# Designs tried in a protein design run: peptides against a protein of PDB entry 5HB3. Part 83

Target 1, 150 residues: chain A of PDB entry 5HB3
Amino acid sequence: RQMQDRCMSEYNQRIRNAPEGSIDPFRMACYKIIGRCDLSNRSLDGLQTDVNDWIWLQFNLARETDRSLELAGESYGLAELQASIREIGLKHFPKTAAEDTNGSFGMFFYLQILAGMFEQAIAYLYPFSYVDAVHFAIALTYYGLLRPVD

## One batch from the design tools (peptide; made by RFdiffusion4, then SolubleMPNN)

Design b1_p21_3_s1 (from b1_p21_3, 16 letters changed)
Fold by OpenDDE base, seed 3:
Structure b1_p21_3_s1 (fold): chain B 150 residues (1-150), chain A 21 residues (1-21)
Amino acid sequence: as target 1 above (150 residues)
Amino acid sequence: SSREKEHELLHKLFLEQQKKL
């Protein structure tokens, strides 16, 4: 808690006092990841990141912290991440095979699986690849991650 | 909104990834 308070204090001080662009992006990343500062902004400005970095960041930031200790604006958990993934899917990923020009459906399927959205992931994959959807459904059911509809 | 900015960033990242494939 003391470390977090210090990180937050330093973060706020630097944001207020430092000229724009003068703050080391890596240091800012540390404040965000370790200090959980300003979790409303889940992007790392000034760093060259790829999709894997984004995924890693989202899952590391999405922690079940004691909500009682977090300021109302800094609570970010798995449920919020799942909601974000769903929204991203609706806006930026193909809904049907006919809309898929670049084979990006696999990435969205992967994101949903990582986020524990198993039923939605299978339902999404089904129209793109029946065989793959069935295989994953069988596997997920075997491990108790997918509830069979009786 | 901060959320919209995040989605825009993600979209850019996906586009960049697709160019590398």
Scores: peptide ipSAE 0.224, ipTM 0.815, DockQ to the pose 0.773
Fold by OpenDDE base, seed 2:
Structure b1_p21_3_s1 (fold): chain B 150 residues (1-150), chain A 21 residues (1-21)
Amino acid sequence: as target 1 above (150 residues)
Amino acid sequence: SSREKEHELLHKLFLEQQKKL
């Protein structure tokens, strides 16, 4: 908590006093991750990142905590992340096998699984790979993660 | 919106990842 307080304090001071782009991007990342600063902006500008980095960041920033317990007074939970993933899927991923030219359906399936969107993930995978969808459904059911679809 | 920019960034990252495969 002391580290978080320090990060928050430094962040607040620097954003007000430092020129834009003058702060080390790694330091900004620390303020974001540890200090929970400015959670509305989840991009790490100035860093070379890939899709794995993005995924890691989103899940590390997402918290199921009471807003009152966070020093920043801001919260970004799993529900918001799930909503974002849904929107991304609608805009940028194939909806049918016929639309899948690059085999990108697997990435969206993976994102949904990571986000705990199990029912939606299975439903999405089904038209692309029936066999895989069934196997995952069995496994998820075994672990009590999949609920019956109405 | 900030969300839209984030989604566009993610899309870009996915495309870049696909090129590596």
Scores: peptide ipSAE 0.225, ipTM 0.814, DockQ to the pose 0.726
Fold by OpenDDE base, seed 5:
Structure b1_p21_3_s1 (fold): chain B 150 residues (1-150), chain A 21 residues (1-21)
Amino acid sequence: as target 1 above (150 residues)
Amino acid sequence: SSREKEHELLHKLFLEQQKKL
């Protein structure tokens, strides 16, 4: 907590006193990740990132925290991440096999699995690849992550 | 708006990743 408080203090000082673009982007990234500063903006501006970096960042920021210790608006957990993934899916990923032109359905399936949205992930995958959906359903059931229907 | 911007960024990153495959 002491480290978090220090990061937040430094972040607030820098954002208020420093000209735009004058702050080291790596330092700002540290304030965001360690200090959980400005979680409303979940991007790392000024850094070269790829999709793996984005995924890593989202799941690290979506940590289970005591919300009572966070400032209003700084709360970001798994539920919020899951909601974001749903919205992304609706806007940017194919809903049916007929809409799939680039084979991007697999990426959305992967995101849903990472977010623990197992039932939704299987349901989504099923119309694209029946065999794969069944295989994943069996595996998830074996590990107790998917409940079989009675 | 900030959330929409994040979604657009993610979409861009995914497209870039697909080009590498």
Scores: peptide ipSAE 0.229, ipTM 0.816, DockQ to the pose 0.779
Fold by OpenDDE base, seed 1:
Structure b1_p21_3_s1 (fold): chain B 150 residues (1-150), chain A 21 residues (1-21)
Amino acid sequence: as target 1 above (150 residues)
Amino acid sequence: SSREKEHELLHKLFLEQQKKL
């Protein structure tokens, strides 16, 4: 908590007083991750990142804490991340095999699995790869992560 | 919105990754 408070203080100070573009992007990343500053912006500007970095960041920021304890006045948890993933899926990923032009369905399946959206992930994968969907369903069920569909 | 920007970023990053494969 002490570290978080310090990060918040420094972040606010720098945002107000530092010239634009003068702040070390890595430092800003630390303020965001540790201090949970400006959680509405979940990107790391000024850094060369890839999709794995994006995923890592989302899950690190998606802390399930009591909103009342959030020092930044902002809360971002797993539920919000799951909602975001759903929206991403609707906008940017194929909904059917016929729409899949670049093989991106696997990435969306992966995102849903990471976010604990197991039933939705299996349902999504099924029309793209029946065999894979069944195998994953069996595995997830074995580990108690998938609920049987009524 | 900020969320929309993040979603577009993800899509961009994914496409870039696919090009590298």
Scores: peptide ipSAE 0.235, ipTM 0.818, DockQ to the pose 0.859

Design b1_p21_3_s2 (from b1_p21_3, 13 letters changed)
Fold by OpenDDE base, seed 4:
Structure b1_p21_3_s2 (fold): chain B 150 residues (1-150), chain A 21 residues (1-21)
Amino acid sequence: as target 1 above (150 residues)
Amino acid sequence: SSRQKEHDRLAELYQESLAKQ
């Protein structure tokens, strides 16, 4: 808590007093991740990132345990991340095998798996690759991550 | 919305990733 408070204080001070673009992007990232500052902006400006960086950031920002410490207006948990992934999928990823021109279905499957959306991930994967979907379903079931429909 | 911007960012990053392959 003390560290978070310090980070927030430093973040606020720097945003107010530092010229635009003068703050080290990595330091800004630390304030966002550790201090949970400005969680409405989930991007890291001034850093070259990839999809893996993006998803890593989203997971780090999506904390379930400390809801009591989050300000009432900035709660972003796993549920919100899952909702975001779903929305991303609907807009940017193929819904059917016929729409898949670049094999991008795998990325959306991956994102859903990372977000713990196992049932949805398997259901999504099945029309693209039923063999892979079955294999993943078996594996997820084995580890107790996929709940079989009773 | 902030969420939409983030979704668009992910899409952009993904397209960039595909272009690098």
Scores: peptide ipSAE 0.189, ipTM 0.776, DockQ to the pose 0.831
Fold by OpenDDE base, seed 1:
Structure b1_p21_3_s2 (fold): chain B 150 residues (1-150), chain A 21 residues (1-21)
Amino acid sequence: as target 1 above (150 residues)
Amino acid sequence: SSRQKEHDRLAELYQESLAKQ
């Protein structure tokens, strides 16, 4: 808590006093992740990032607890992240094998798995790759992450 | 919305990843 308060204080001071873009992007990332500052912007400006970095950031910025008291905007937890991934899937990823021109189904499957959307991930993968879907289903069931359909 | 911006960002990052393959 003390570290977070200090980070917020430093962030507010620097945002007010420093010219835009003068703050080291890594320091800004620290303020965002540790200090939970300016969570309305969930991107790391000035850093080269990929999809893995994006999803990692979303998990780190997600609220662990329903802290109703965090004045920062709408609550963003795992449920909201899962909702976001679902919406992204509907908009940007193929729904059928016939729509898949770039083999992008695997990325959406991956995102769903990371977000703990196991049943949905398997269901999504099934029409693209039956064999892979079955293999993952077996593995997830073995680890108790997928409930077998009785 | 901030949410839409993140969706667009993910799409952009994914397209960039495909371009690097």
Scores: peptide ipSAE 0.186, ipTM 0.773, DockQ to the pose 0.776
Fold by OpenDDE base, seed 3:
Structure b1_p21_3_s2 (fold): chain B 150 residues (1-150), chain A 21 residues (1-21)
Amino acid sequence: as target 1 above (150 residues)
Amino acid sequence: SSRQKEHDRLAELYQESLAKQ
């Protein structure tokens, strides 16, 4: 707690007093991830990142903390992350094999699995690859992660 | 919205990843 308070104080001082672009992007990332500073902005400016970095960041920021201690007025947990993944899927990923020009269905399947959306992930994969969907369904059932439909 | 900006960022990152492969 003392370390977080110190990070927040330093973050606020630097944002207010430092010229634009003078703050080290890695230091800003540390303040966001460790210090939980400025959680309304869930991007890391000035850093080269990929999709794996993005999803890792979202999971770290989605940690449930005491609402009374969060300066951000909006709570962001696993449910909000799952909702975001659903919305992203609707807008940016193919619904059918006919719409898939770049093989991007695999990435959306991967994101759903990471977010714990197992039933939805299998249902999504099924029309693209029946064999793969069945194999993953068997594996997820074996580990107790997939609930069979009664 | 902040959420919409994040979705757009993911889309951008994904397109960049496809360009590198």
Scores: peptide ipSAE 0.178, ipTM 0.770, DockQ to the pose 0.764
Fold by OpenDDE base, seed 2:
Structure b1_p21_3_s2 (fold): chain B 150 residues (1-150), chain A 21 residues (1-21)
Amino acid sequence: as target 1 above (150 residues)
Amino acid sequence: SSRQKEHDRLAELYQESLAKQ
């Protein structure tokens, strides 16, 4: 708590006193990830990132903090991340193999797996690749991550 | 919304990744 308060104090002081864009992007990242400062802005400006960096950041920011300790802002946990991934999928990813012109289904499958959406991920993959879907279903079941339908 | 911004960012990052392949 004391560390968070210090980080927040430093963050606020720097935002108020520093010229726009003068803050080291890595330092800003530390304030966001460690200090949980300004979690409404979930992007790291000034850094070249890829999809893996994005999802990693979302997971790090999606800490189940005790709601009682979050003094300000919307709580963003795993459930909210999963909801975001679902929304992204509906908007940006193909629903059927016929719609997949760019071979993008694999990325959405990957995002769902990372987010722990195993049942949905397998269901999504099935129409694109039956063999792969079955393979992953078996594997996930073996590790106790997929609940068999009775 | 903050969510929409992140969705758009992911889409952008994904398109960039495809372009680099």
Scores: peptide ipSAE 0.183, ipTM 0.771, DockQ to the pose 0.791

Design b1_p21_3_s3 (from b1_p21_3, 12 letters changed)
Fold by OpenDDE base, seed 5:
Structure b1_p21_3_s3 (fold): chain B 150 residues (1-150), chain A 21 residues (1-21)
Amino acid sequence: as target 1 above (150 residues)
Amino acid sequence: SAREAEHDRLAELYEKTLEKL
């Protein structure tokens, strides 16, 4: 808590006093992750990142914190992350095999699995690869992560 | 919105990732 408060203080000071773009991107990342500063901006500008970095950041920012301690509307948990993944899927990923031009369906499947959206992930994968969908369904069921439909 | 911008950023990131594979 003391470290978090310190990060918030430093972040506020730098935003007020530093010219735009003059703050070290790594330092800004630390303020965001540790200090929970400026959570409305869920990107790490000025850093070269990939999808793994993005999803890692989303999970780190998605916390079940006491809503009373956060500003109204800043609560971002697993449910909100899952909602974001759904919206991303609707906008940016193929819905059918016929729409898939570059094999990006696998990436969306991967994101859904990471977000714990197991039933939706399997349902999504099924029209692209029946065999893979069945294999994953069996595995997820074995580990108690998928509820079998009777 | 900021949220939409982040979704677009993700799309860019996965495209770059696919290009590297």
Scores: peptide ipSAE 0.139, ipTM 0.735, DockQ to the pose 0.800
Fold by OpenDDE base, seed 1:
Structure b1_p21_3_s3 (fold): chain B 150 residues (1-150), chain A 21 residues (1-21)
Amino acid sequence: as target 1 above (150 residues)
Amino acid sequence: SAREAEHDRLAELYEKTLEKL
């Protein structure tokens, strides 16, 4: 808590005194992750990032505590992340094999798995790769992450 | 919206990742 308070104080001081974009991107990332500062902007501008970095950041920024204990003005938890993944899927990923030109279905499947959307992930994968969907379904069932249909 | 911008960013990052593969 003390570290978060210091981060918030430093962040507020720097935002007030420094031109926009003058803060080191790594420091900005630290303020976001540790200090939970300015979580309305979840992008890490100025850093070379990939999809793995993005999803990692979303999980780190997701709230673990009760809303009343969070310093961030906006609530963002697993449910909001899952909602975002759904929206991303609808907008940017193929819905059918016929729409898949770049093999991007695998990435959306991956994102859904990471977000704990197991049933939806398997359902999505099924029309693209029946064999893979069955294998993942078996594995997820074995680990108790997928409820078998009785 | 800020949310839409973030979704578009993810799509961009994904495309960049595919280009590297």
Scores: peptide ipSAE 0.128, ipTM 0.726, DockQ to the pose 0.799
Fold by OpenDDE base, seed 2:
Structure b1_p21_3_s3 (fold): chain B 150 residues (1-150), chain A 21 residues (1-21)
Amino acid sequence: as target 1 above (150 residues)
Amino acid sequence: SAREAEHDRLAELYEKTLEKL
């Protein structure tokens, strides 16, 4: 708590006093990740990031499930992340193999798996690769992560 | 919305990743 409060105070002071764009992007990242400062802005400006960095950041920011401890007015947990992944899928990823022109289905499958959306991930993968979907389904079931539909 | 902007950012990042692959 004390460390978080210090991070927030430093963050607020720097945002108020520092010229725009003068804050070290890595320092800003530390304030966001460790201090949970300005969680409404989940982007790390000034850093070259990829999809893996993005999803990693989302998970780190979503870790605090205890809403009572969140000083931020907006709570962002796993459920919100999963909702975001669903929305992203609907907007940006192919729904069928016929719509897949760039092979992007694998990325959406990957995002769903990372987000713990196992049933949805398998269901999504099935029309693209039956064999892979079955293999993943077997594996996930073995580890108790997939609930078989009765 | 901030959420939509983040979704668009992900799409952009993904496209960039595909271009590198």
Scores: peptide ipSAE 0.124, ipTM 0.724, DockQ to the pose 0.804
Fold by OpenDDE base, seed 3:
Structure b1_p21_3_s3 (fold): chain B 150 residues (1-150), chain A 21 residues (1-21)
Amino acid sequence: as target 1 above (150 residues)
Amino acid sequence: SAREAEHDRLAELYEKTLEKL
């Protein structure tokens, strides 16, 4: 708690007093992750990142907590993350094999699996690769993660 | 919205990742 309070104090001082773009992007990342400062902005400007960095950040920032106890005054949990992934899928990923021009279906499958969206992930993968969908379904069922339809 | 902007950021990051492969 003391570290978080210090981070928030420093963040507020720097945001108010520092010239635009003068703050070290790594320091800003620390304020975001450790201090949970300005969680409405989940991007890390000034850093070279990839999709793995993005998803890692989302999971670290996602919390199952009471909004009243959140320092930032915001609540963002697994349900909100899953909703975001669904929306991303609708906008940016292929719906069918015919729409897939660069093999991006695998990335969306991966994101859904990480977010615990197992049934949706398998259903999504099925039209792209029947064999792979069946194999993953068997594995997920074995570990009790997939709910069979009655 | 801020959320929509983040979704667009993900798409940008994904494209950059593909360019590196």
Scores: peptide ipSAE 0.133, ipTM 0.733, DockQ to the pose 0.835

Design b1_p21_3_s4 (from b1_p21_3, 14 letters changed)
Fold by OpenDDE base, seed 5:
Structure b1_p21_3_s4 (fold): chain B 150 residues (1-150), chain A 21 residues (1-21)
Amino acid sequence: as target 1 above (150 residues)
Amino acid sequence: SSREKEHEQLKKLYEESLKKL
């Protein structure tokens, strides 16, 4: 708690007092990740990031912190992340094989798997690749991550 | 909305990742 309070204080002081663009982007990232500062802004401005960095950040920020300690009125947990991924899929990823011009279905499948949306991921993959969907379903069932419907 | 900005950011990151492959 004391560390978080210090991080918040330093973050707020730097945001208010430092000229725009003068703060080290890596330092700002540390305040966001470790200090949980400004969780409403989930972007890392000024850093070169990829999709793996983005999803890693989302998981780290989606920690169930004790809701009582988050000054930000909205808790961002796994459920909110899953909802965000679902919305992203509906807007930006193909729904059918006919809509898939760039093979982007695999990325959305990957994001759903990482977010623990196993049943939805398999259901999504099935119309694109039956064989892959079956193989993943078998593997997920073996590890107890997919519940067979009795 | 903040969520729309996040979605556009992910889309951009994905498109950039595809260019590196």
Scores: peptide ipSAE 0.131, ipTM 0.744, DockQ to the pose 0.761
Fold by OpenDDE base, seed 3:
Structure b1_p21_3_s4 (fold): chain B 150 residues (1-150), chain A 21 residues (1-21)
Amino acid sequence: as target 1 above (150 residues)
Amino acid sequence: SSREKEHEQLKKLYEESLKKL
């Protein structure tokens, strides 16, 4: 607790007092991951990251903690991550094959699979690629991740 | 690569979406 409080104090002091762009982005990442500082801002400014880095960060920040013990700004679990992915999908990813100009449907499918949104991922993939959706459904069922409707 | 540009665009979209959350 004392180390976490110290990390939070240092983080807040640096954000308030440091000139813009003077803070090492990797140090800021450490404060977020280890210190859980400012979890409302889940982006890492100044780092060259891809979608894999983003999803990795989200999983590391996500904790199944007792909501009663965490400050409202520190509560972030799998449900909140899944909600975020769903919202991103609704806003930024194609809903139909006709809207898909860049083949980005695969990325949204991938993100949903990583977040454990298996049924939603298959349902999303189906109108883009029937064959692939069926293959993934079979595989997920084999591993017990997709429940067949009886 | 075209894929890297797509990831960068996605990153910007994610950052904008996260700021609005």
Scores: peptide ipSAE 0.041, ipTM 0.624, DockQ to the pose 0.064
Fold by OpenDDE base, seed 2:
Order: sequence, then C-alpha cells, then structure tokens
Structure b1_p21_3_s4 (fold): chain B 150 residues (1-150), chain A 21 residues (1-21)
Amino acid sequence: as target 1 above (150 residues)
Amino acid sequence: SSREKEHEQLKKLYEESLKKL
C-alpha cells in the first residue's frame, strides 16, 4: 500500500510537472503496471509494442481487486477484458471462413483462449477449422477448462 | 471511448504484425 501510494504520487507529480514526452516510457509503464496509475489509459505511448505486448498488458492490468481497496475507483478486471475482446472480435475479425481473407481468425481464437473464453473460442474456431476445434475442445475438456453441454 | 481506442490500437498492432510476416 505504501509503495502504491508512492507510485501514484510520483506519477501524478510527473504528469503535472514534466513536459509532454519527456518521461521515460518504461518508467511510465512501471507506474501503470505496478502502481496501477491511470488505468483508464491502457496504452503504452512511446514503446514499440506488438499484439503480445498489448494482451500481456491487458492481463496485468485486469486484476480482480476488490473495488473497495482500489484507490483509483477504476476497476478493470477479467470481465471487462473479455467484453473488450468480444467487441473487438465483432468489429475487426472475420465471423465466417468466407470473410477470412488474411487468416486473422487464428489471432482472435488466440485472444479468446488467453482471456479464458474457451467455449466461445472453440465455437468461433469450428467453422474455420473443424479438426483444430475438435482437438482444442478435447484438450480443454481434459484439463477441465471446457464445460461440455450435456 | 477508451474502448474504441483500445480496439483501434489492437487492430493497428495486428496489421503491423501481419506486415512483418
């Protein structure tokens, strides 16, 4: 708690007093990840990031902390991340094999799996690759992650 | 919205990743 308060204080001081773009982006990332500062802004400006970095950041920020203990009043949990991934999928990823021009279905499947959206991921993959969907379904069931509909 | 910005960021990152492949 004391460390978090210190991070928030330093973050707020730097945002207010430092010229725009003068703050080390890695330090800013540390304040965001460790200090949970300004979680409404989940971008890491000034860093070269890829999709893996993005999703890693989302998971690290999506901590199920009791709202009562979060000083910032902003809660971003797994449910919000899952909702975001769902919305992204609806807007930006192919829904059918006929819409898939770039093989992007695999990325959306991957994001859903990472987010624990196992049933939805399998259902999504099925029309693109039946064989892969079955294999993943078997594996997820074996590990108790997929709930078969009785 | 913050969500729309995130969606656009992810889309951009993915498109950039595809260009590297």
Scores: peptide ipSAE 0.117, ipTM 0.734, DockQ to the pose 0.772
Fold by OpenDDE base, seed 1:
Structure b1_p21_3_s4 (fold): chain B 150 residues (1-150), chain A 21 residues (1-21)
Amino acid sequence: as target 1 above (150 residues)
Amino acid sequence: SSREKEHEQLKKLYEESLKKL
């Protein structure tokens, strides 16, 4: 808590006083992750990142704290992340095998699995790869993560 | 929106990752 308060204070001070682009990107990342500062901007500008970095950041920011207890007044939880993943899927990922030109369906399946959207992930994968969808469904069911449809 | 920018960023990152493979 003390560290978070300090990060918020430093972040606010730097945003107000520092020239644009003068803040070290790694320091900015620390302010976001630890201080939960400016969660409306979940990108890390100025860093070389990949998809794994992006998803890692989203999960670190998606803390389910009681919204009333969040010091920053900004709430970002798993539900918001799941909503974001759903929206990106609708906009940027293939909905059918016929639309899949780059094999990107696997990435969207992966993102849904990471976000705990198991039923949706399996349903999405099914038209692309029946065999894989069934295998994942069996595995997820075995671990109690997937509820079989009655 | 900020969310749209995030989604475009993810798409870009994915496309770039595919090019590196």
Scores: peptide ipSAE 0.129, ipTM 0.742, DockQ to the pose 0.833

Design b1_p21_4_s1 (from b1_p21_4, 8 letters changed)
Fold by OpenDDE base, seed 5:
Structure b1_p21_4_s1 (fold): chain B 150 residues (1-150), chain A 21 residues (1-21)
Amino acid sequence: as target 1 above (150 residues)
Amino acid sequence: SKLERDSEVFGKLYEETLKKL
């Protein structure tokens, strides 16, 4: 908690006092990750990042924090991440097998699984790969992550 | 919206990844 407060203080001071673009991108990343500063911007500008880095960042920033304890007024939790993934799916991934030209459906399935969107993930996968969807459904049910439909 | 920005960031990164493969 003390470290977080210190990071927030330093972040605020630097944003106010430093010329735009003068802050070390790595330092900015540290403030964002450790201090949870400026969670409205969940990108690491100025760093060479890939999609894996993005995924890692989103899941690390998404905390089950009591909204009342986050100083920034806006909490970024699992629900917000799930909403983002839904939006990503609508914009960047095929909705049907007929629309899939690159076999990218697996990536969206993966994102949904990571975010705990199990029912939606299985439902999404089913039209692309029936066999895989059934296998995952069985496995998820076995581990108590998927509610069986009566 | 924040959701739209996140989606666009992901989209760009994902497209770049696909190009490198």
Scores: peptide ipSAE 0.511, ipTM 0.919, DockQ to the pose 0.866; fails the geometry check
Fold by OpenDDE base, seed 1:
Structure b1_p21_4_s1 (fold): chain B 150 residues (1-150), chain A 21 residues (1-21)
Amino acid sequence: as target 1 above (150 residues)
Amino acid sequence: SKLERDSEVFGKLYEETLKKL
């Protein structure tokens, strides 16, 4: 908590006093991750990142903190991340097997699983790969993460 | 919206990944 407070203080001071773009991108990343500063912008500007880095960042920034206890004026939790993933799915991934040209359905399935959207993930995977969907459904059910349809 | 921005960022990164594959 002390470290977070210090990071927030330093971030606010630097944002106010430093010209835009003068802050080292790695330092900015630290302020975002540790200090949870400026969560409205969850991109790492000035860094060469890939999709895996993006995924890692989103999940590290997402906190199951009581929104009431977040000192940061902006709350970013699992619910917000799930909402983002839903929107990503709608915009960037095939909705049906007929629309799948690149076999990208697996990535969206993966994102949904990571975000704990198990029922939606299985439902999404089913038309693309029946066998895989069934296998995952069995596994998730075994671990109590998927409720069997009575 | 924040959601739209996140989606756009992801989309760009993912497209770049697909181009490398």
Scores: peptide ipSAE 0.505, ipTM 0.919, DockQ to the pose 0.821
Fold by OpenDDE base, seed 4:
Structure b1_p21_4_s1 (fold): chain B 150 residues (1-150), chain A 21 residues (1-21)
Amino acid sequence: as target 1 above (150 residues)
Amino acid sequence: SKLERDSEVFGKLYEETLKKL
């Protein structure tokens, strides 16, 4: 908490006093990750990142804990991340097996699993690979993460 | 919206990844 407070303090100071673009992008990233500053913008400007970096960042920023414990004025939790993943799915991934041209369905399945969207993930995967969907469904059910229909 | 921005960022990054394959 002390580190977070310090980061927020430094972030606020730098945002107010530093010329635009003068802040080290890595330092800015630290303020965002540790200090949870400016969660409305979940990109890392000035850094060359890839999709894996993006995934890592989103999931590290998202909190499953009580939002009341967040010091930031804006909350970013799992629900918001899940909403983002849904939007990503609608825009960037095949909705049906017929639309799949490069096998990218796996990435979206992966994102949904990471976000705890298990039922949706299985439902999504099934038309692409029913065998895999069934296997995952069994596993998720075993660990109590997927609720079977009673 | 925030969601749209995030989606756009992801989309660009993902496309770049696909190009490298």
Scores: peptide ipSAE 0.505, ipTM 0.918, DockQ to the pose 0.857
Fold by OpenDDE base, seed 3:
Structure b1_p21_4_s1 (fold): chain B 150 residues (1-150), chain A 21 residues (1-21)
Amino acid sequence: as target 1 above (150 residues)
Amino acid sequence: SKLERDSEVFGKLYEETLKKL
């Protein structure tokens, strides 16, 4: 917490006093991750990152806390992350097997599972792979994460 | 919107990843 407070203080000072783009990208990343500064922008500008880095960042920043409990005064929780994943699915992933040219459906299934969107994940996977969808449904049901239909 | 920006960032990163495979 002491480190977080220091990061926030330094971030606020630098943002007020530094010219645009003058802050070191690695330092900015530290302020974002440790200090939770400027959560409205969850990209790491000026750094070479991949999709795995993006996934890691989103899930590490997500908190199930009330805004009043957040030190940064900004809230980013599971609901916002789930909304982002839904939007990503609509724009970047196939809706049907006929649209699947690259076999990318697995990545979207993975994102939905990570975000706890279990029912939606199974429903999405089913038209691409019936067998896999059934296996995951059985497993999720066993662990109480999926509610069976009456 | 925030959602649109996040989606755009993801899309670019994912496309770059696919090109490297």
Scores: peptide ipSAE 0.506, ipTM 0.918, DockQ to the pose 0.824

